# Peptides against a protein of PDB entry 7PB4, part 154

Target 1, 105 residues: chain A of PDB entry 7PB4
Amino acid sequence: KMLNIKEYKEKLLSTLGEFLEDHFPLPDRSVKKKKKNIQESSVNLITLHEMLEILINRLFDVPHDPYVKISDSFWPPYVELLLRNGIALRHPEDPTRIRLEAFHQ
Target 2, 218 residues: chain B of PDB entry 7PB4
Amino acid sequence: DALQMAVGYFEKGPIKASQNKDKTLEKHLKTVENVAWKNGLASEEIDILLNIALSGKFGNAVNTRILKCMIPATVISEDSVVKAVSWLCVGKCSGSTKVLFYRWLVAMFDFIDRKEQINLLYGFFFASLQDDALCPYVCHLLYLLTKKENVKPFRVRKLLDLQAKMGMQPHLQALLSLYKFFAPALISVSLPVRKKIYFKNSENLWKTALLAVKQRNR

## One batch from the design tools (peptide; made by RFdiffusion4, then SolubleMPNN)

Design b2_p12_3_s3 (from b2_p12_3 with V1M E3D F9A)
Fold by OpenDDE base, seed 4:
Structure b2_p12_3_s3 (fold): chain B 105 residues (1-105), chain C 218 residues (1-218), chain A 12 residues (1-12)
Amino acid sequence: as target 1 above (105 residues)
Amino acid sequence: as target 2 above (218 residues)
Amino acid sequence: MFDILSFAAENS
């Protein structure tokens, strides 16, 4: 069972990595914010690959509570993409937490 | 000025102590509406107010009124659009607000300062074609955004599948015709040559305002 | 909707 999840992880990450990079890249926030005072906290957004890696690692490290808290580094379109494609599920009582669904079979 | 006070009210939120919260809200909303329709709004004002309208901070009626008055004086920042798309994915706005946003985005498309970052959102817009309420407006947006490099075999398959499910909708036919223009080898099906491209957003809520903006920027 | 999982399965 664990070997199958690890192999599935590697396969999923390898297959999706190039596709997600090509078709769902992060918007380049490098538009030089001229220092107008909008404290938009330069929250460093993580890639979709990094997001999947976090979700998979949480499932392996804490299988009894495999939920990850959505942080400001989680780009909302990526969260929505994972949820809509059945890759992730929200916690039933806490919508700020998500888990990897595809690997719970 | 009155506009800065109104924008500041929406940004900071209502001060708890006012017994007359509804009258204050209405006053500031009318101020924004009057300036927007008369003169247009600065890109910074649109950036603030657009995000507020989509954040779920206020009720649907207020959000709708804010979106309807997101009229630029000159340009809209592409960064405002990217942030707005992020708010749509958070799910705090109504379905009607989402529809209104896409109508607004199509109507204001020429006033967006740059398109490079919006083009990176192509995949996310394409995924929204599955929403029946959004589909007509998303097709129109994609018609404006589509370049040859966006026309991929998997997207062609998805459009054909959607056409099989929904029938030969005018907005789908317009987008498929554009895809066939860029990549004729990917679309083997004969598409009816429609002389007139039809999108549902032909009745633009902002028609008069857009004419005024174009006149001021000449 | 583009089924990312189906696409991954088809290209795996």
Scores: peptide ipSAE 0.052, ipTM 0.828, DockQ to the pose 0.031; fails the geometry check
Fold by OpenDDE base, seed 5:
Structure b2_p12_3_s3 (fold): chain B 105 residues (1-105), chain C 218 residues (1-218), chain A 12 residues (1-12)
Amino acid sequence: as target 1 above (105 residues)
Amino acid sequence: as target 2 above (218 residues)
Amino acid sequence: MFDILSFAAENS
């Protein structure tokens, strides 16, 4: 049973990876390297694939508290995309935490 | 100058000690409005003020007024637009502010210096079609952005589903007609031959200002 | 509800 879940997870992530990269890529930050030292916090944004992986892992590793805290590495458009499509849900009492919804049914 | 002081006020926020916070805010807002409508704003000023308007730092009335005066002197930076879209997704701005932003984006589209990163946001804009308040303006934006490579079977299905839900809307028909132009094999349905493409509020709030900008840059 | 995921799965 556990092996089947891991394989299913890997298959889902691999299948979604290319699609998400093609249709929802991160904005290229390379353009800002040339102008002035505005300390835009060099927060490395993670891919949508990586975000989903984190959410899936949390669901399986900690099923009684499947919520992930939104960090600065979470690009807001990705968070909104997941929430709007019902892929993720916000914690009812803590809007800074989200869980994967699709896999709870 | 007065504009730099005004922009600096919005960027740094109100100094705690001012008894007349509202008068100071109004003074700086009027300064920005006056310069924007007379001369336009520099790309750097738009970058700062656009993000402020969408960040939820100020109230909806202030944010609305700032957005209405985001008129370029020459160009708008693509990076400003990408950052703005990010702020829209944080959910700290009102629905009316989101609508106003998309209206602004359509109106100012030709003044954006580059389109490469905006084109990468195609999927995010397309996902916003589900919002009934945004749908007319998003259709117009997508009409401007859509290339052959964006026309995919799943997006066609989504547009047809949306049409089934909301009926034959002029803005949706315009986008579907463009999709059919790029990929006729994906759209089997007969679309009415509309001689005139119609988008809601094709006459934008900035028409006069944009004409003035174009005249100054000739 | 799972439109993006379902679509990604169908088109992969």
Scores: peptide ipSAE 0.075, ipTM 0.835, DockQ to the pose 0.032; fails the geometry check
Fold by OpenDDE base, seed 2:
Structure b2_p12_3_s3 (fold): chain B 105 residues (1-105), chain C 218 residues (1-218), chain A 12 residues (1-12)
Amino acid sequence: as target 1 above (105 residues)
Amino acid sequence: as target 2 above (218 residues)
Amino acid sequence: MFDILSFAAENS
């Protein structure tokens, strides 16, 4: 049972990875406007694939608290995409936490 | 400069101690509005103010007024648009603000300096088609953005599903016609031969301002 | 609703 879930996870992530990279790429932040003083904290954004992997791993590693805290590395459009499509849910009491929605077959 | 003071006020926020917070806010808002409609705003000013309007820092009435005066003097930076789309997804702005943003984006499309990064957002815009309030404006935006490479079988299916749900909407038909132009093999359905593509352009709040911008930049 | 998962499943 666990092996089947891991294999399914890997297959899902691999299949989604190419699709997500093709259709939902990160914007090129390379337009570092050289403006001087504002420490734009170079927050490295993670890919949508990496975000999904984090959510899936949390669900398996901590099934009783499957929520992940939204960090600055989470690009807001990705978070919205996951929430809007029912792939993720916000914590009812903490909007900064999201979990993978259990696809009940 | 009065405009710099106004922009700085919105960027830094109201100083706690002012008894006349509302009067000060209104003064600065009017300054921005007056300059924007008369001369347009610099790309840097639009960058700052657009983010403020979408961040939820101020109330919906203020955000709406700021967004309505996001009129360029010359160009809008594509980076400002990318950041703005990110703010829309944070969920701190109202549905009406989202609609207004897409109307603004369509209206200002030709004034955006580059399109490469905006084209990367194609999938996100397409995903917003499911919002009934946004759908007409998103269709118009997608009509402007769509390249042959964007026309995929799954997107065709989604558009046809939307048409089945919403009926034969003019904005959906316009987008489908463009899709059929790029990929005729993916759209077997006969689309009505519409001689004119009709988007909700009648509600372009910026028509007069944009004419003035184009005239100044000639 | 754009079902990314259904799409991924269909394209797998």
Scores: peptide ipSAE 0.067, ipTM 0.837, DockQ to the pose 0.032
Fold by OpenDDE base, seed 3:
Order: structure tokens, then C-alpha cells, then sequence
Structure b2_p12_3_s3 (fold): chain B 105 residues (1-105), chain C 218 residues (1-218), chain A 12 residues (1-12)
């Protein structure tokens, strides 16, 4: 069962990788904002692929608590995309935590 | 000045509603509205206020009023639009606010300084076509954004599926006609040759303001 | 709902 989930998720990641990169790229934050002193924390956004890897790793490393805390590196459109497509679920009691959906076939 | 004080209030102001706070809120909101409709707002002011309107910091009525007065003096930063789309995805704004945002985005499209980053959001906008309330406005936005490289077989299939579900909607036909123009081989279906493209007049809310902006920037 | 998974499977 767990091996089948791993293989399925690896296949999912591989299948989605190019598609997600082509059609859901990160916005280029490279607009040189002139150094106005606004400490906009230069939060480095992670790719959708990296986000999925984090979710998969958490599921395998901590299967009894497979939830990942949404950080500032999680681009909100990616979070919404994962939730909308049933790839991830929010924690029922903590909306700041998400897990990979167990595709129970 | 009064505008800076008003913007500062919305940025830093107390979230907790008290009766005396409502009078202060209304005063600052009226200040923003008056300046926006008279002179337009600076790109920096729009950046701040647009994010506030979509962040869920205030109630729907306040957010709606703020969004309605997002009228540029000159330009809107594409970064502000990218941030705004991110806030829409957080889900703290109402469905009506989302509709209003897309109407605003279509109406103000020509005043956005650059389109490169907005074009990267094409897939996210396209995914919103399935929302019946958003579909007319998203079709219009996609009509403005679509390049040849965006016309893919899967998107054609999705548009045809939507047409099968919703019927021959004018906004959907307009987008399909553009897709057929870029990729005629992907659309075998005979689209009625519409000589005129018809979208809902999203700019009606800002018609007078948009004329004034164009006059100031001549 | 746009099924990204189904789409990825169809385009793979």
C-alpha cells in the first residue's frame, strides 16, 4: 500500500512537473524595487514542485501527523491550486496546515 | 496630507470595530474616494489599498468601496496585480469582491504598466473559467492576455466543454474565436463568424474616471 | 473542476 502511494506520487510529480512549470510558473519578483527601507521580507517563494516534495516527504517521514505548516515561502495561488484539485487538504482544526491527500484508491 | 493619513489608517489602523472607529473609518474612506475619483491615486497608494481590499482586514462593504476607487492617476503596477491575485487565492474575500476585482482588472487593463508577470498568471485565470460568476469577466481578461503560446489543445477542450455546459455564450465565443485565430487546426468546429466581439461592459463602473485618466495622461 | 491530474495524464 505505501509503496503504491509512493510510486503514484512519483508518477504524479513527474507527470505534473513540466506542465506545472509551463503553465503555473512563479512570478518574477526581480523588479528592482529601489531600496526604500520597507523591510518587505525578501521571502523566497518555492516552486510548486518543491512544495509537492515537501508534502510528500512529510507524509513519509511523519505519517501520523502528515501536515505541513504553510510558510511565507508558499505562494498562495499554489496552495489554492493544490487544495482545489484535491492534491492537498487543510487541517480540520488549523487552516495554516495542509497535507497531501491520500489517494485511497 | 489627508490622503496619506487615510491610507495610513487602512494600512496600520485597528481591526477591532468600535462605534467611534466607524466614524473615523468613514472619514478616511471618503477621503480616499474623493481623491481617487477627482485626481486618481498614485501607483503606491493603489498597491497598498488594493492589497487591503483583498486581504480580508475589513468587512465586505468597506473592501468593495476601496476596490471601486482603485483609479490610477497614471499607471497601476503589475506587481500590485500579482499580489492582488495572491490575496484572491487566500480566500478571505467574498465572491462579489472577486467578481468586482476581475471587472476592475479588465477596466484598468490598459493602465497596468507591464503585462509580463500578468501573462504568467494565465493558467490561474484560465482555471477560474469554471466559476459561473467569474466566467464572463475571466473570458474578457483572457481575450486581452491570450497569445499564440497560450493556445493549447487542453485549453481548447476545456473551452469547448464549457460551451457544451453553458451554451454559446458571447464571451466564450469571443475567446474561442481568438483561439481559432491563433490555432485554427485545434478548433475544427465552425464558429459563427461574429463580426463584433461582445463582452459585458465591465468598465461602466469607471467610465467617467477612465476618461479623466486618459485626459490627464495626454 | 479543472482536474490538473487528469490533464497531466492526458498530456503525458
Amino acid sequence: as target 1 above (105 residues)
Amino acid sequence: as target 2 above (218 residues)
Amino acid sequence: MFDILSFAAENS
Scores: peptide ipSAE 0.060, ipTM 0.831, DockQ to the pose 0.031

Design b2_p12_3_s4 (from b2_p12_3 with V1M S6K F9A)
Fold by OpenDDE base, seed 4:
Parts: structure tokens; sequence; C-alpha cells
Structure b2_p12_3_s4 (fold): chain B 105 residues (1-105), chain C 218 residues (1-218), chain A 12 residues (1-12)
């Protein structure tokens, strides 16, 4: 049973990989490290694929609390894309947490 | 420099000690407005102020005034635009601010130094077509950005579906005509050969300023 | 089917 879940996750993520890269690539933050003092906290943004992997893993690993906290590594356009299309849902009491939606209601 | 002090005020926020916060805010806002309309702003100043206008740090009235004076002296950094799009998605700005931003983006399009990263945002802009308030301006932006590689069957379907829902809008027809030019096999529908492409004049707010910018950079 | 798969299918 556990092997089947892992394989299913891997297949799901692999199927989405090419699609996500082609249509929703992450813009290159050419953070030219020019030394000026603005500590723009170089938070490394993760890809949409990596974001979905986190959400999928949480759904399967902790099904009773499938919510992930939105971190600074979550690019806002990706979050909006997922929410706008019903792919993810915000926690009703905590807007900083989102979960993957398995089925359209 | 008065401009540096004004930009610094917006960036760092009001120092607690000023009893008349509103008067100080207005003074700095007027300084930015005056310089922007007279001389334009440096790319670094636009980078700072554009992010502030979209971050929700200030009220809608202030954000609107800042955004209206985002006039370049020479160029706008592509990175500033990418960051701005990110702020739009955080949801701290009003719908009217979003509309104004797209109008600004279309009006200032030629002054953006590079387009490579903005072109990567094509899918996100396309997804915003479903917003009725944004649709006319997003169509204009997409018309400026669209390359042959962006014309996909699924996007054609979405545009046709949108046309079926909203009716035959001039801005949708303009974009569809461009799509048909790049990929005639994907659009079987006879589009009226409109000789003239008509978009809403997004640049009207900045027309005089844009003329001045072009004259200074000749 | 996950909503993400439906989204991918609709945008392919």
Amino acid sequence: as target 1 above (105 residues)
Amino acid sequence: as target 2 above (218 residues)
Amino acid sequence: MFEILKFAAENS
C-alpha cells in the first residue's frame, strides 16, 4: 500500500513537470549581487513543481491537517494561480495556510 | 536632495515623532510628483516607489498617486516590473490599482529596458483575461508581448470562449487577429478584417509626460 | 482526479 502511494506521487509529479516548466517558468531573478546594502533577503523562490510536491506530500503524509504554511519561498503568482483555479484552498481560519484540493466540489 | 528625502520617507516609513503625519506625507508626495512630471524618475527610484505603491503599505489614494507619477527619466528596469507583478498577486492592492498598473505597464512598455523576463510572465497575464475589469488592458499587453511560440491551441480556445461570453470586443478581436496572423490553421473562424486595431488609450494619463521623456532621450 | 491534473489537461 505505501509503495503504491509513493509511486503514484512520483508519477503525478513527473507528469506535471514538463507542463509547469513550459507554461509557468520562474523568472530568473538576476540578483546581480551589486553590493548595495539593501538586504533583500535573497529568499530563494522554489519552482511551481517544488511547491506542488510540498502540497502533495503534506496531503498524503498528514491527511488530517493537510495545510502548508505559505513561506517566503512561495512566489505570489504561483500561489494566486493555484488558488484562482481551485487547485489549492486557503485555510478558513488562517489565510497563511493552503492545502491541495483533490476533487472539484 | 528633496527627492531622496521623499523616497526615503516612503521606503522607511514615517518616523514616529512627526505630529503632523499627513502634512509630511503630502509634502513628500508632492515632491515626487513634481520631479516625476518635470524630469522623470531614475530607474532605482521607480523600483522603490512602484513596489511601495503595490505593497499595501499606504492607503489606496496614496498608492494611486504614486503609481500615476511612475514616469521614467530614461528607462524602467524589467526587474521592477517582475517584482510589481508579484505584489499584485499578494492581494494587498485594490482592483482599481491593478487596472491602473496594467494601464501604466502598457503606456510605459517601450521604456522597459528588456522584455525577456516579462515574456516569461505571458501565462500569468493570459490567466488575467477572465477579469472583466482587466481584460481590455491585458489584451493590449498581450498584443505587445505575443510571439508565434505563445500561440497555442488551448489559448485560442480560451479566447474564443471568452468572446462567446463577452461578445465580440475590439480588444479581443485585435488579439485574435494577431493569433491568426501567427497561426492561421488554429483559427478557422472568419475574423472581420479590421484594418484598424483599437485598444483603449491607456497612455492618455501620461501622454504629455511620455512626449517629454522621448524628447529628452533623443 | 486532482484539480491540478484537470488544469493541466485543459491547458494542453
Scores: peptide ipSAE 0.461, ipTM 0.883, DockQ to the pose 0.034
Fold by OpenDDE base, seed 2:
Structure b2_p12_3_s4 (fold): chain B 105 residues (1-105), chain C 218 residues (1-218), chain A 12 residues (1-12)
Amino acid sequence: as target 1 above (105 residues)
Amino acid sequence: as target 2 above (218 residues)
Amino acid sequence: MFEILKFAAENS
């Protein structure tokens, strides 16, 4: 059973990878602007693929509490994309937590 | 200088719980407004102030005034626009601020230094077409951004579905006409050949300022 | 079916 779940997760993520890269790439923030003083909080943003991986893993690993806390590494447009399209849902009592929506209602 | 102090105030916030917080705020806001309309703002100043206006740090009235004076001296950094889009998605700004931002973005489009990163946001802008308040301005933005590579079958379907729901809106027709130009095989529907593309005059708020910017940079 | 898969299918 566990092997089948892992394989399914991998297949799911692999299938989504190309789609996500093609249509929703991260903007290249890598411009090392040398200027000292702007505390550009070098928040390392994760890809949409990585974000979905986290959400999927949480859903399968902790099905009774499938929510993930939104971190600074979550690019806000990605969060909005998932929420707007019903791909993810906010926790009803904690708007800083989201879960993957597994089933179409 | 007075502008640096004003920008610093908005960035760092008021240092002291001064009883005259509102007067100080108004003073700094007027300083920014005066410089912006007279000379334009440096790209760095726009970067800071645009993010502040969209972050929800201040009230809607203040944010609106800041956004209205985001007039460049020369150029706007595309990085500022990318950051701004991120702030819009955080949901701390009002719907009216979002509309104003898209109007601003369309009006200032030619003054953005580069478009490569903004073009990567195409999918996000396209997803905003479903917002009725944003749709006219997003269509205009997409009209400016659309390349042949962006014209995909699924986007054509989405636009046609939107047209079916909203009717034959001039801004939708303009975008569809561009899509048909790039990919005629994807759009079988006969679009009325409108000789004139009609978008809402989003630039009207900045018309005088934009003319001045263009004159200074000639 | 996951909503993300439906989204991918609709946007491909």
Scores: peptide ipSAE 0.468, ipTM 0.883, DockQ to the pose 0.035
Fold by OpenDDE base, seed 5:
Structure b2_p12_3_s4 (fold): chain B 105 residues (1-105), chain C 218 residues (1-218), chain A 12 residues (1-12)
Amino acid sequence: as target 1 above (105 residues)
Amino acid sequence: as target 2 above (218 residues)
Amino acid sequence: MFEILKFAAENS
C-alpha cells in the first residue's frame, strides 16, 4: 500500500514538472544586494512543484487534517492560482491554511 | 526633502502620537502627488509607494490616490511590477484597485525597464481573463506581451470559449487577431478584418503626465 | 483525477 502511494505521488509530480516550469516559472528575484537596510526579507520562495509536493504529501500523510499553513515561502500568485482554479481550498475557519482538492465536487 | 519625508511617512507608517493623523497624511499625499505630476518619481520611490498602495496598509481612498500618482521620472523597475502582482494576489486590495493597477500597467508599459520577468507572468495574466472587470485591461496587457511561443492551443480554446460566453468583445477580438497572426493554423474561425484595434483608453488618466515624461526623456 | 491534473490537461 505505501509503495503504491509513493509511486503514485512521484508519477503525479513528475507529470506536472514540465508543465509547471513552462507555464508558471518563478520570477528570478534578482535580489540586487543593494546594501540599503530595507530588510527585504530574502524569503526564499519555493517552486509551484515544491508547493504541490507539500500539499500532496499532507493530503496522503494526514488525510483527516490535510491542511498546510501558508508560509512566507509560498509565492502569493501560486496560492492564488491554486485557489482560483479549485486546485486548493482554504480552511473554512483559518484562511492561512490550504488543502489540495482531490476531486471536483 | 519634502518628498523623502512623505515617502518615509508612508513606508514607516504614522507615528502613533499625532493628534492630526489625517492632516499629516493628506499633507504627505499631496506632496507625493505634486512631485509625481510635475517631475515624476524615481524608480525607488515608485517601488516603495507601489508596494504600499497594494499591500492594504492604508485605506482604499489613499491607496487609489497613491496608485494614480505612480508616474515615473524615467523608468519603472520590472521588479516593482513583479512585487506588485504578488500583492494583488494577497487579496488586501479592492477590486477597483486591481483594475486601476492593470490600467496603470498598460499605460506605463513602455516605461518599464525590462520585460523578461513580466513575460514569465504571462500565464498568471492569462488566468485573470476570467475576471469580467479585469478582462478588457488584461487583454490589452496580453496584446503587448504576447509572443509566438505564448500562442498555445489551450489558450486559443480558452479565448474562443470566453468569446462564446461574453460575445465578440473588441478587446478579445484584438487579442485573437494577434494570436491568428502568430499561429494561423490554430484559429480556423474567420475573424472580422478590423482595420483599427480598439482597447479601452487605459492611459487617459495619465495622458498629460505621460506626454510630460516623454518630453523630459527626449 | 486530481484537480491539478485536470488543470494541467486543460492547459496543455
Scores: peptide ipSAE 0.472, ipTM 0.884, DockQ to the pose 0.035
Fold by OpenDDE base, seed 1:
Structure b2_p12_3_s4 (fold): chain B 105 residues (1-105), chain C 218 residues (1-218), chain A 12 residues (1-12)
Amino acid sequence: as target 1 above (105 residues)
Amino acid sequence: as target 2 above (218 residues)
Amino acid sequence: MFEILKFAAENS
């Protein structure tokens, strides 16, 4: 049965889920709502799993422009992890955009 | 007070396009340095200034000076460290600043209030072992952070591979010895019985300040 | 093969 692209994505993400959670968990920002006015930008950071899902989806949905814009929800250590390990690549002309790297075996 | 004005300057930036921007910056920087070395900084002040030093808001010389005076009065918040690691990854700070940060982190490790969130960064620190400039200090940091649960077969392999590449480095040997202590079955290689764990003295930059902090908190 | 799979395999 040809695993449809969706099923393949889901299987890929599920296989990585435990690994990503165990080794690269998102630190809990104790939102100590202490009332003082420091606008800590309430940007909700997404998990590495969610980041990869976005990257994988973009690669399959728009293969001719597989780049995702780095948002404030992208935790910088995750971006660095992906780039440092060659899992993702920056756009050559726009460093704010990254794509998932696919190696053809 | 003078310190609050100085911290406010670095946080908010220069208010007026005064021709004396550099003189004002130097004045405030000296204020921070003087207070930090004499009395230490409050955790909130370190939180603000540490992020500024790593954000790339100022030049490398200024960032280096700020980072060198991140001396606590009492404690450093682990949240400040987590945020700092995030800023390091944004790529707006120099390689020398990154090295200095890890040296600082090792030197100030005992003054960090909690370690739970820092321990969650274990994988990120471990990934930084491949950076030759960071490796000695990251090994020392990992030596301080490593728990039994962190000692995994893949990390052992990575350390052995790194040793094969870089040679028998004292800091790698120290970390490997700790790994062998926690998981002897994973490390079949005979490690030289070094009686002394040797890390680069990263704390030397703050030795006098650290002594003063310890005396104030006794 | 995605590099992420290689990374996972190397770090498992």
Scores: peptide ipSAE 0.450, ipTM 0.879, DockQ to the pose 0.035

